# Ledger of designs, part 84: peptides against a protein of PDB entry 3T7K

Target 1, 248 residues: chain A of PDB entry 3T7K
Amino acid sequence: KAEKILARFNELPNYDLKAVCTGCFHDGFNEVDIEILNQLGIKIFDNIKETDKLNCIFAPKILRTEKFLKSLSFEPLKFALKPEFIIDLLKQIHSKKDKLSQININLFDYEINGINESIISKTKLPTKVFERANIRCINLVNDIPGGVDTIGSVLKAHGIEKINVLRSKKCTFEDIIPNDVSKQENGGIFKYVLIVTKASQVKKFTKLINDRDKNETILIVEWNWCVESIFHLNVDFTSKKNVLYQKK

## One batch from the design tools (peptide; made by RFdiffusion4, then SolubleMPNN)

Design b2_p16_4_s2 (from b2_p16_4 with N5D I6V N10K E16D)
Fold by OpenDDE base, seed 4:
Structure b2_p16_4_s2 (fold): chain B 248 residues (1-248), chain A 16 residues (1-16)
Amino acid sequence: as target 1 above (248 residues)
Amino acid sequence: SFDIDVNHPKDPQLPD
């Protein structure tokens, strides 16, 4: 059926998209439309797997979903597109009225607002955002909204190698892991990096660390600090936004 | 029908 529908076109574009969807198309596509998209070089995956070499995200806007956040870790993210791309494409293909010899839909017209070439260019970097920031090992409180697995998965996608989950009420200093990064001369390396949810946790962890390792550098942030860093594909250590405690 | 749901239970936005 898809072949018959596409037979009216003399040439088919190859968009070369390996994509996931977020905030849209939760019900998926029918078999015919999937086949149409596949013939146009658009492959939509249900989940993000590194082996699939995903290069595209479909979303109505910048979202704080796991998929969207992880899409910024694609190598590279080539396109961040609005779902209207698919809608208009399928609409044009299914249209009986227009004897269109060619599909005239330019994917560049469907870019997600706020995902510009500057962001896309950063996804071409050989390193991940937190790797560039010298953050490889973090401590994450177990009561983080969204869950440690989801949050951890996002963070790992962005170059955090080790996530230590802290039981905030029961943890001791010995439970806190250092950020084991070789001192590169030019970057403020924090020995202890923690993502917390509450001011009480800040007080607890700062006390634990300062009592046992008084002279060490500490960075305690909110999840939003990570999100902002991901959205910009850059860690701004000059910003105090979402930083709860910093000791350089 | 194209439904945009930015808060779908299976694809939730992570909290602030």
Scores: peptide ipSAE 0.546, ipTM 0.944, DockQ to the pose 0.864
Fold by OpenDDE base, seed 2:
Structure b2_p16_4_s2 (fold): chain B 248 residues (1-248), chain A 16 residues (1-16)
Amino acid sequence: as target 1 above (248 residues)
Amino acid sequence: SFDIDVNHPKDPQLPD
């Protein structure tokens, strides 16, 4: 029993982690280890649910998984940790070395490379990254790799409220939704925001919009534009990287 | 064994 294993320690830390794992621990944990982790204040969930108030992600590195991308939307993300934290923790606990009166594992020693305090601090902001960028409604092509549901779910986690799926071959101007945001005086608000996969789609949508709604602002980007924005928890409108078409 | 797999079928990385 986990209690017997932990009884050798005079004091147990409470890590207060509500976590999901990505790129690691796909087989889960045995019952004893789960109980040990629970007694240390570490709860691991299989899926992301908003109601669970998740604050931690375990991953070997920055990943482009749904879980990793969504973890950056946690409120806040307190810790992004390497799986070695759990491995070393359990190893110490299961060690028969009598001399360990305390668990000496610091969370800060296991930070994922590239997830620094600057990124963590942005997860404490009251707004999501796309919300801060005045992107509320987007158009997404139906042939996007990864699928519209997964991509859409990630985008919604980061503050996009409405995702309009465009049938690229059959869509008309009337199928394209505007980005319904309040006009800020100095903010680059794009009336039409589109995520596309092909240059032919750029040509099609730019023509449709420009022919019917002349002089409106348009932003057409690749999925990688969204990913980079999420990884930085900031939209850089000065960057042309992954931007296929921009009309200010 | 604690397996690290960044390309597991149930938790795939989204394509570029």
Scores: peptide ipSAE 0.520, ipTM 0.937, DockQ to the pose 0.892
Fold by OpenDDE base, seed 1:
Structure b2_p16_4_s2 (fold): chain B 248 residues (1-248), chain A 16 residues (1-16)
Amino acid sequence: as target 1 above (248 residues)
Amino acid sequence: SFDIDVNHPKDPQLPD
């Protein structure tokens, strides 16, 4: 059926997209449309897997979804496109009225607002954002909204190797892991990095660390610190935004 | 099939 629909076109574009969708197309596509998209070099996956070599995200705008955040870790993210790309493409293909000899949809016209070439370019870097920031091991409170698994998965996609989950109410100093980074290439290595949700946790962890490991460097941030770092594909250590405690 | 929902329960935005 897809072949018959596409037969009216003299040539078919190959968009070469391996994509996931977020914030759109939750109901998926019908079999014919999937086949059409596949013939146009557009493959849509349900989930993110490294083996799929994903290069595209479909979303209506910048979102704080797991998929969107992880898409910024693609190697590279080639395109971040609005769902209207697919909508208009399929509409054009299914249109019987338009004597179109070719599909005339340019993916560059459908870029997500705020995902610019600077962001795309950073996805071509050989390192991940937190790797570049010398953040390898972090401590994450167990009561973080969104759950430690989802949050942890996003953080790992962006170069954090080890996530230590802290039981905020019961943890001791011995439960806190250091950020084990040996190479100080660009300065600013924090021995202890923690993601917390409450001021009481800041007070607790700062006390625990300062009482047992005096004069060590500490970075305590909110989840939003991570999100902003991901959205910019850069950690700005000069910014105090979403930083709850910092000791250099 | 062409729905746009930025707050879908199966694809939630992570909290602030």
Scores: peptide ipSAE 0.539, ipTM 0.943, DockQ to the pose 0.879
Fold by OpenDDE base, seed 3:
Structure b2_p16_4_s2 (fold): chain B 248 residues (1-248), chain A 16 residues (1-16)
Amino acid sequence: as target 1 above (248 residues)
Amino acid sequence: SFDIDVNHPKDPQLPD
């Protein structure tokens, strides 16, 4: 059926998209439309797997979903597109107007607002955003909204190697892991990096660390600090936004 | 029409 529908076109584009969807197409696609998209070089996956070499995200806007945040870790992310790309494409293909010799849909017309060439270019870098920031090991409180597994998975996709989950009520200094990175000349290395949810946790962890390791560097941030870093594919250490405590 | 609900329960936004 897909072949018959596409037979009216003299030439078919090859978009070369391996994509996931977030905030759109929750009901999926029918079999014919999937076949059509496949013939146009568009393959949509249900989940993110590294082996699939995903290069595209469909979303109506910048979202704080696991899929969207992880899409910024694709190597590279080639396109971040609005769902209207697929909608308009399929509409054009299913149109019975005989005069269309070619599919006239340009992906560049469907870019997600805020995901520009500068962001896309950073996904071509050989390193991940937190790796570039010298953040390899972090401490994460166990009561983080969204859950430690989901949050941890996003952070790992962006270059954090080790996530230590802290039981905020019962943790001691010995439970806090250092960010084991070699001292680099040009970057502020924090020995202790923590993601917390409450001001009480800031007070607790700062006390624990300062009482036992007074001269060490500490960075305590909110989840939003991580999100903003991901959205920009850059850690701005000059910004105090979403930083709860910082000691250099 | 395709559903573009940003707050779909199967694809939730992570909290602030």
Scores: peptide ipSAE 0.328, ipTM 0.847, DockQ to the pose 0.884

Design b2_p16_4_s3 (from b2_p16_4, 5 letters changed)
Fold by OpenDDE base, seed 1:
Structure b2_p16_4_s3 (fold): chain B 248 residues (1-248), chain A 16 residues (1-16)
Amino acid sequence: as target 1 above (248 residues)
Amino acid sequence: MFDIDENHPKDPQLPD
């Protein structure tokens, strides 16, 4: 069926997109449209798998969904596009207007606002954002909104190797893991990195650490610190935004 | 500059 619809075009573009969708296309696509998209080099996947070598995300805007946050870890993310790209493409293809010898849709006209070339270029780096920041092992409180599995999955996609879940009410110092990063001479390495949800946790963890491991470096942040770092694909250690406690 | 805090909830959005 798709071949008959596409036969009216003399040349078909190959967009070379392997994409996921977030905040759009919840009902998916019909079989004919999937076949059409496939013939145009557009493959849409339901879930993110590393083996699929995803390079694109469709979303109406920047979102804080798992898929959107993970898309910034693609190697590389080539395009972050508005769903209108697919909508307009399919509309043009299904149009009975005899005069369309070519598909005239430019990917660059459908870029998500705020995802610029500077962000895209950073996805070509051989390292992940938290890896570049010397954050490999973190402590995550168990009462974090969104759940430890979802948040942990996002953080791992961005180069965190080990996520230790802290039971905030019952944890001791021995439950807190160090950020096991070899002292690189030139980078501020925090021995203890923690993501927390409330000020009482900051007080608890700072006390536990300072009482048992004096003079060590501590970074305690909110989830928003991670999100901002992901959206910029850069950790700004000069910013105090979403930093709850820092000891250098 | 896209202010993330103004445009998004503090909590992560659930996967759709």
Scores: peptide ipSAE 0.284, ipTM 0.729, DockQ to the pose 0.114
Fold by OpenDDE base, seed 3:
Structure b2_p16_4_s3 (fold): chain B 248 residues (1-248), chain A 16 residues (1-16)
Amino acid sequence: as target 1 above (248 residues)
Amino acid sequence: MFDIDENHPKDPQLPD
């Protein structure tokens, strides 16, 4: 059926998209539309797998979903597109107007607001955002909204190697892991990095660390610090936004 | 269940 629909076009574009969707297309696509998209070089996957070499995300805007956050870790992310790209493309293809020799849909007209070439260019870097920031090992409180597995998966996609889950009510100093990075001369390494949800946790962990390891560097942030770092593909250590405690 | 980030009720973590 798809072949018959596409046969009216003299030339077909090859968009070369391997995409996931978030915040759109919850009902999926019918079999014919999937086949049409496949013939145009558009493959949509249900889930992110590293083996699929995903290069695109469809979303209506910047979202704080697992898929969206992970898409910024693609190598590279080529396109972040609004769902209207697919909608308009399929509308044009299903249009009975005989005179369309070509599909006239430009990917660049459908870019997600706020995902610009500066962001896209950073996805071509050989390192991940937290790797560049010398954050390898973090401590994560077990009561984080979204769950430690989801949050941990996003953080790992962005270069955090080890996530230590802290039982906020029962943890001791011995449960806190150091960020095991070699001292680089450029002063931006925190020995203890923690993601917390509550001011009480800041007080607790600050006390535990300072009582046992008084001279060490500490960074305590909220989840939004990570999100903002991901959205910018850069950690700004000069910003106090979403930083709950910092000791240099 | 929209887990409302208590710190940012206007921009909750959205499910996939």
Scores: peptide ipSAE 0.235, ipTM 0.676, DockQ to the pose 0.119
Fold by OpenDDE base, seed 2:
Structure b2_p16_4_s3 (fold): chain B 248 residues (1-248), chain A 16 residues (1-16)
Amino acid sequence: as target 1 above (248 residues)
Amino acid sequence: MFDIDENHPKDPQLPD
């Protein structure tokens, strides 16, 4: 059926998109439209798998969903597009009125606001954002909104190798893992990195660490610190935004 | 400077 619909075009673009959707297309696509998109080099996946070599995200705007945050870890993220790209594309293809010999839709016209070439260019870097920041091992409180699995999965996609989940009410100093990174000469490496939700946790963990390992560096942040770092694909250690405690 | 905070909930959005 798709072949018959596409036969009216002399040339078909190959968009070479391997995409996921977030905040759009909840009902998916019908079989004909999926086949049309596939013939145009657009493959839409339900879930993110590293093996699929995803290069595109469809979303109406910047979102804080797992899929959106993980899309910024694609190697590279080539395109972050509004769903209107697919909508307009399918409309043009299904239109019987337009004697269009060619599909006249440019994917660059459908970029998500705020995802610019500077962000896209950083996804071509050989390292992940937290890897570049010398953050490999973190401590995450178990009561974090969104859940440790979802947050942990996002953080791992962005170069955090080890996530230690802390039971905030029962944890001791021995439960806190160090950020095991080789000392690079010029970078402030934090020995203890923690993501927390409450001021009481800051007080608890700072006390536990300072009482047992007094001279070590500590970074305690909110989840928003991670999100901002992901959205910028850069960790700004000069910013105090979303930093709850820092000891250099 | 894209102020991410103005347009996004502070809480992580659930995956869809």
Scores: peptide ipSAE 0.290, ipTM 0.732, DockQ to the pose 0.110
Fold by OpenDDE base, seed 5:
Structure b2_p16_4_s3 (fold): chain B 248 residues (1-248), chain A 16 residues (1-16)
Amino acid sequence: as target 1 above (248 residues)
Amino acid sequence: MFDIDENHPKDPQLPD
């Protein structure tokens, strides 16, 4: 069926998109439209897998979804596009009125606001954002909104190797893992990195660490610190925003 | 409260 629809075009573009969607296309696509998109080099995946070499995300705007946050870890993210790209493309293809010999849809007209070339260019870097920041091992409280699995998956996509889940009410100093980074690359290495949800946890963990390891470096942040770091594809250690406690 | 927007649209299942 798709072939018959596309036969009216002399040449078909190959967009070379391997995409996921977030915050759009809740009803999905019909089989014919999926086939059409596939013939145009547009493959839409349900889930993010490294093996699929995803290079695109569809979203109406910048979102704090797992898929959106992970898309910034693609190698590279080539395109961050509004869903209107697909809508307009399919509309043009299904249009009977237009004696269009060619599909005239430009990807660059559909960029997500706020995902600029600077962000896209950083996805071409050989390292991940937290890797560049010398954050490899973190402590994550178990009561984090969104759950430790989802949060952990996003953090891993961005270069965190080890996530230690802390039972905030029952944890001791021995439950806290160090951020074991062997190479002092240019930047502040924090021995203890923690993501917490409330001020009581800051007081608890700072006491536990300072009582046992008084001279060590500590970074305690909110999840929003991670999100902002991901959105910028850079960790700004000079910013106090979303930092709950810092000891250098 | 750190809300992750969990609005995961059902992505079209690629036909196996």
Scores: peptide ipSAE 0.025, ipTM 0.563, DockQ to the pose 0.074

Design b2_p16_5_s1 (from b2_p16_5, 6 letters changed)
Fold by OpenDDE base, seed 1:
Structure b2_p16_5_s1 (fold): chain B 248 residues (1-248), chain A 16 residues (1-16)
Amino acid sequence: as target 1 above (248 residues)
Amino acid sequence: SKEEEEKKLEELFSQG
């Protein structure tokens, strides 16, 4: 059926998209439309797997979903597109009115607002954002909204190697792991990096660390600090935004 | 639903 529908076109584009969707197409696509998209070099996956070499995300706007945040870790993210790309493409293909000799849909007309070339270019870097920031090991409180698995998965996609989950009410100093990164002479390396949700945790962890390891560097941030770092594909250590406590 | 799940995630991540 898809072949018959596409036969009216003299030439078919190859968009070369391996994509996931977020905030759109919740009901998926019918089998015919999937086949049409496949013939146009558009493959849509249900989930993110590294082996699939994903290069595209469909979303109506910048979102804070797991898929959207992880899409910024693609190597590279080639396109971040609005769902209207698919909608308009399928509409054109299914249209009986005009004998269009060619599909005339340009990917560049459907870019998600706020995902610019600067962001896209950073996805071509050989390192991940937290790797560049010398953040390898973090401590994450167990009561974080969204859950430690989801949050941890996003952080790992962006270069954090080890996530230590802290049972906030029961944890001791011995439960807190250091960020084991080789001392770079000029690098703002924090020995202890923690993601927390409330002020009481800041008080607790600062006390625990300062009482046992008084001279060490500490960074305590909110989840939004990580999100902003991901959205910019850069960690700004000069900013105090979403930083709850820092000791250099 | 998938939509509800994504909305929930968006809401949770927006908190803080």
Scores: peptide ipSAE 0.026, ipTM 0.673, DockQ to the pose 0.782
Fold by OpenDDE base, seed 3:
Structure b2_p16_5_s1 (fold): chain B 248 residues (1-248), chain A 16 residues (1-16)
Amino acid sequence: as target 1 above (248 residues)
Amino acid sequence: SKEEEEKKLEELFSQG
């Protein structure tokens, strides 16, 4: 059926998209449309797997979903597109207007607002955002919304190697891990990096660290600090936004 | 639903 539908076109584009969707296409696609998309070089996957070499995300806008955040770690992310790309494409293909020799849909017309070439270009870098920021090991409180597994998975996708989960009510200084990075001359390296959810945790962890490891560098942030860093594919250490405590 | 799950995740991440 797909072949018959596509036979009316003299030329078919090859979009070369390996994509996931978030915030759209919850009902999926019918078999014919999947076949059509495949013939146009568009493959849509249900989940992110490294082996699939994903290069595209479909979403209506910038989202804070696991899929969206992880898509910014693709190597590279080639396109971040609105679902209207697929919708308009399929509409054009299913149109009975005999005179269309070509599919006239341009990917660049469907870019997600806020994901520009500057962001896309950074996904071509050989390093991940937190790797560039010299954040290798973090401490994460166990009561974080979204769960430590989801949050941890996103952070790992962006270059954090080790996530130490802290039992906030029971943890001691010995439970806190240092960020094991070599001192770089120009990099604000924080010995202790923590993601917390509330002010009481800031008070607790700052006390524990300062009492036992005086004068060490500490960075305590909320989840939004990580999200903003991901959205920009850059850590701005000059910004105090979403930073709960910082000691240099 | 998948949509509800994604919305919940979005909301959870936004409250922080």
Scores: peptide ipSAE 0.026, ipTM 0.673, DockQ to the pose 0.749; fails the geometry check
Fold by OpenDDE base, seed 2:
Structure b2_p16_5_s1 (fold): chain B 248 residues (1-248), chain A 16 residues (1-16)
Amino acid sequence: as target 1 above (248 residues)
Amino acid sequence: SKEEEEKKLEELFSQG
């Protein structure tokens, strides 16, 4: 059926998209439309797997979903597109107007607002955002909204190698792991990096660390600090936004 | 629904 539908076009584009969707197409696509999209070089996957070499995300806007955040770790993310791309494409294809010899849909017209070429270009870097920031090991409180697995997965996608989950009520200093990175010249390296949810946790962890390791560098942030870093594909250590405590 | 799940996740993430 898809072949018959597409036969009216003299030339078919190859978009070369391997995509996931978030915040759109919750009901998926019918079999015919999937076949159509496949013939146009558009493959939509249900989940993110590294083996699939995903290069595209469909979303109505910048979202804080796991899929969206992880899409910024694609190598590279080639396109971040609004779902209207697919909608308009399929609409054009299913159109009975005989006069359409060609599919005239430009991907660039469907870019998600806020995901610009600067962001896209950074996804071509050989390193991940937190890797570039010298953050390898972090401590994550167990009561974080969204759950440690989801958040941890996002962080790992962006270069965090080790996620240490802290039982905030029961943890001791010995439970806190250091961020083991090679001291590079000119890089602000924090020995202890923690993602927390509450002021009480800041107080607790700062005390624990300062009492036992008085001169060490500490960075305590909210999840939003990570999100902003991901959205910019850059860690801005000069910003105090979403930083709850820092000791250099 | 998948939509509800994604919205819920987004909301959770936005709460910090």
Scores: peptide ipSAE 0.026, ipTM 0.678, DockQ to the pose 0.835
Fold by OpenDDE base, seed 4:
Structure b2_p16_5_s1 (fold): chain B 248 residues (1-248), chain A 16 residues (1-16)
Amino acid sequence: as target 1 above (248 residues)
Amino acid sequence: SKEEEEKKLEELFSQG
């Protein structure tokens, strides 16, 4: 059926998209439309797997979903597109009225607002955002909204190698892991990096660390600090936004 | 629904 539908076109584009969707197409696609998309070089996956070499995200806007955040770790992310790309494409293909010899849909017309070429270009870098920031090991409180697994998965996708989950009420200094990075010449490496949810945790962890390791560097941030870093594919250490405690 | 789940996750992430 898909072949018959596409036969009216003399040439078919190859979009070369390996995509996931978030905030759209929750019901998926029918078999015919999937086949149509496949013939156009558009493959949509249910979940993110590294082996699939994903290069595209479909979303109506910038979202804070796991899929969206992880899409910015694709190597590279080629396109971040609005779902209207697929909608318009399928509409054009299924249209009987349009004597269209060619599919004339430009991917660039469907870019997600706020994901510009400068962001896309950073996904071509050989390193991940937190790797570039010299953040290898972090401490994550167990009461983080979204859950430690989801948050941890996002962070790992962006170059954090080790996530230590802290049971905030029961943890001691010995439970806090250092950010084990070699001193690079470029900028302040924080020995202790923590993602927390509330001010009481800041007080607790700063006390624990300062009492036992007084001269060490500490960075305590909110999840939003990570999100902003991901959205920009850059860690801005000059910004105090979403930083709860910093000791250089 | 999957949509509701994603919205909830987004909201949770925003609260953290």
Scores: peptide ipSAE 0.026, ipTM 0.673, DockQ to the pose 0.856

